# Peptides against a protein of PDB entry 3OAK: the designs that were tried, part 127

Target 1, 145 residues: chain A of PDB entry 3OAK
Amino acid sequence: DDLEQYLDEKILRLKDEMNIAAQLDIDTLNKRIETGDTSLIAMQKVKLLPKVVSVLSKANLADTILDNNLLQSVRIWLEPLPDGSLPSFEIQKSLFAALNDLPVKTEHLKESGLGRVVIFYTKSKRVEAQLARLAEKLIAEWTRP

## One batch from the design tools (peptide; made by RFdiffusion4, then SolubleMPNN)

Design b1_p30_7_s3 (from b1_p30_7, 16 letters changed)
Fold by OpenDDE base, seed 4:
Structure b1_p30_7_s3 (fold): chain B 145 residues (1-145), chain A 30 residues (1-30)
Amino acid sequence: as target 1 above (145 residues)
Amino acid sequence: SEFDERVEISEENARKEEEEKKKEEELKKL
């Protein structure tokens, strides 16, 4: 119906925006590595984060989020950057919190690749302890029989 | 994969940081 179509389009637009933001940040950091210009700061994901959190937190959008594989973009946002650094603490915390409230199923993890990335956060020494615990909680929930 | 490569970089950097931290701790004992 019209509402369903509207919601799909909204999520797909956000997905595109997220992917663009991620790529821009990657480009910024690659340039930083190449030039040594430490004034180059990757800020695109941070700027978009409030919008992402707003969408992910809406229960009425859960089905649309999952059906349109927005989790793929969430996965992309969580992946290590070219220099091996991780997204900001705030990004990690916000996304893990949002994921905890979504009815994520195995099929969503497969199509998004999110499980593999979150597992990384459970064991990485560069992850804050509190966030590692959140990642562990997610994995525990997702791997339940 | 690109992900695997970046994970490797991340882990390598983490190891280096840990080694530096250990050196600092040893220096504090002097």
Scores: peptide ipSAE 0.502, ipTM 0.839, DockQ to the pose 0.885
Fold by OpenDDE base, seed 2:
Structure b1_p30_7_s3 (fold): chain B 145 residues (1-145), chain A 30 residues (1-30)
Amino acid sequence: as target 1 above (145 residues)
Amino acid sequence: SEFDERVEISEENARKEEEEKKKEEELKKL
């Protein structure tokens, strides 16, 4: 119906925006590595984060989010950057919180690759302890029989 | 995969940072 189509288009647009933001941040960091210019800061994901959180928090969008594999873009946002650094603390915290409230199933984890990345956050020495615990909570929920 | 490569870089850098932090802490005690 018209509402379903509208919601699909909304999620697909956000997915594109998220992917673009991630790539721009990667490009910025690659340039930083190449030039040594430490003034180059990756900020595109941070700028878009409020919009992402707003969408992920809406219960009426849950099915659309999962059906359109928006979690793939969430996975991309959580992946380590070319220099091995991680997304900002705020990005990690916000995304883990949002994921906790979504009815994520095994099929969604496979489609997005999100499970593998979240497992990484349970083990990485670069992850804050409180965020590692949030990641562990997600894994525990997703691995329930 | 690209993810695996970046994970390896991340963990290697984390190790180096931890070692450097330990050295700095030791120097502060002197």
Scores: peptide ipSAE 0.503, ipTM 0.839, DockQ to the pose 0.921
Fold by OpenDDE base, seed 3:
Structure b1_p30_7_s3 (fold): chain B 145 residues (1-145), chain A 30 residues (1-30)
Amino acid sequence: as target 1 above (145 residues)
Amino acid sequence: SEFDERVEISEENARKEEEEKKKEEELKKL
């Protein structure tokens, strides 16, 4: 129906925006590494984060989020950057919190690749302890019968 | 995979940072 179509389009637009933001931040980082210009800061994901959190937190969008594989874009945002650095603490915390409230199923983890990335956060030395615990909680919830 | 490569870089850098930190701390004790 019209509402479903509207919601699908909204999520798909957000996916596109998220993917663009991620790529722009990668480009910025690569340029920083190449030139040594420390004034170059990756800020695109941070700028878009409030919108992402707002969408992910809406219960009425859960089905649309999962059906349109928005979790793939979430996964992309969480992946380590080419230099091995991680997204900002705020991005990690916000996304883990949002994921905790979504009815994520195994099929969604497979199609998005999110499970593998979250597992990484449970054991990485570059992840803050509190965020590692949040990641562990997610894994426990996703793997329970 | 690209992910695996980035993970390896991340972990390697973390180890190096820890080693450098330890060396710096030892130098401060001299």
Scores: peptide ipSAE 0.503, ipTM 0.837, DockQ to the pose 0.941
Fold by OpenDDE base, seed 1:
Structure b1_p30_7_s3 (fold): chain B 145 residues (1-145), chain A 30 residues (1-30)
Amino acid sequence: as target 1 above (145 residues)
Amino acid sequence: SEFDERVEISEENARKEEEEKKKEEELKKL
């Protein structure tokens, strides 16, 4: 119906915005590596984070989020940057919290590639202990019988 | 994959940072 179409378009627009933000941050870090200019800071994902959190926290959008594979963009946001650094603490915390409240199924993990990225967060030495525990909790929920 | 490569970079850098931290801690004991 009209509402469903509107919601699909809204999520797809957000997905596009997230992908653009991720690419801009990657470009910034690549340029930083190339030039050595330490004043270059990746800020696009951080700027968009409030909007992402707002959408992911809405229970009535869960089906639209999952059906449009927004989790792929979430996965992209969580991946290490070209210099091996991780997204900000706030991004990690906010996304893990949001993922915990979504009815994520195996099919969504496979479609998005999110599973292997979250597994990375359970074992990476660069991840804060509290966030590693959140990642472990997600893995436990996703792998339960 | 690009992800795997970046994970490798992340892990290598984390190892180097940890080693440097250990060296600094040992130096402080002197």
Scores: peptide ipSAE 0.500, ipTM 0.839, DockQ to the pose 0.961

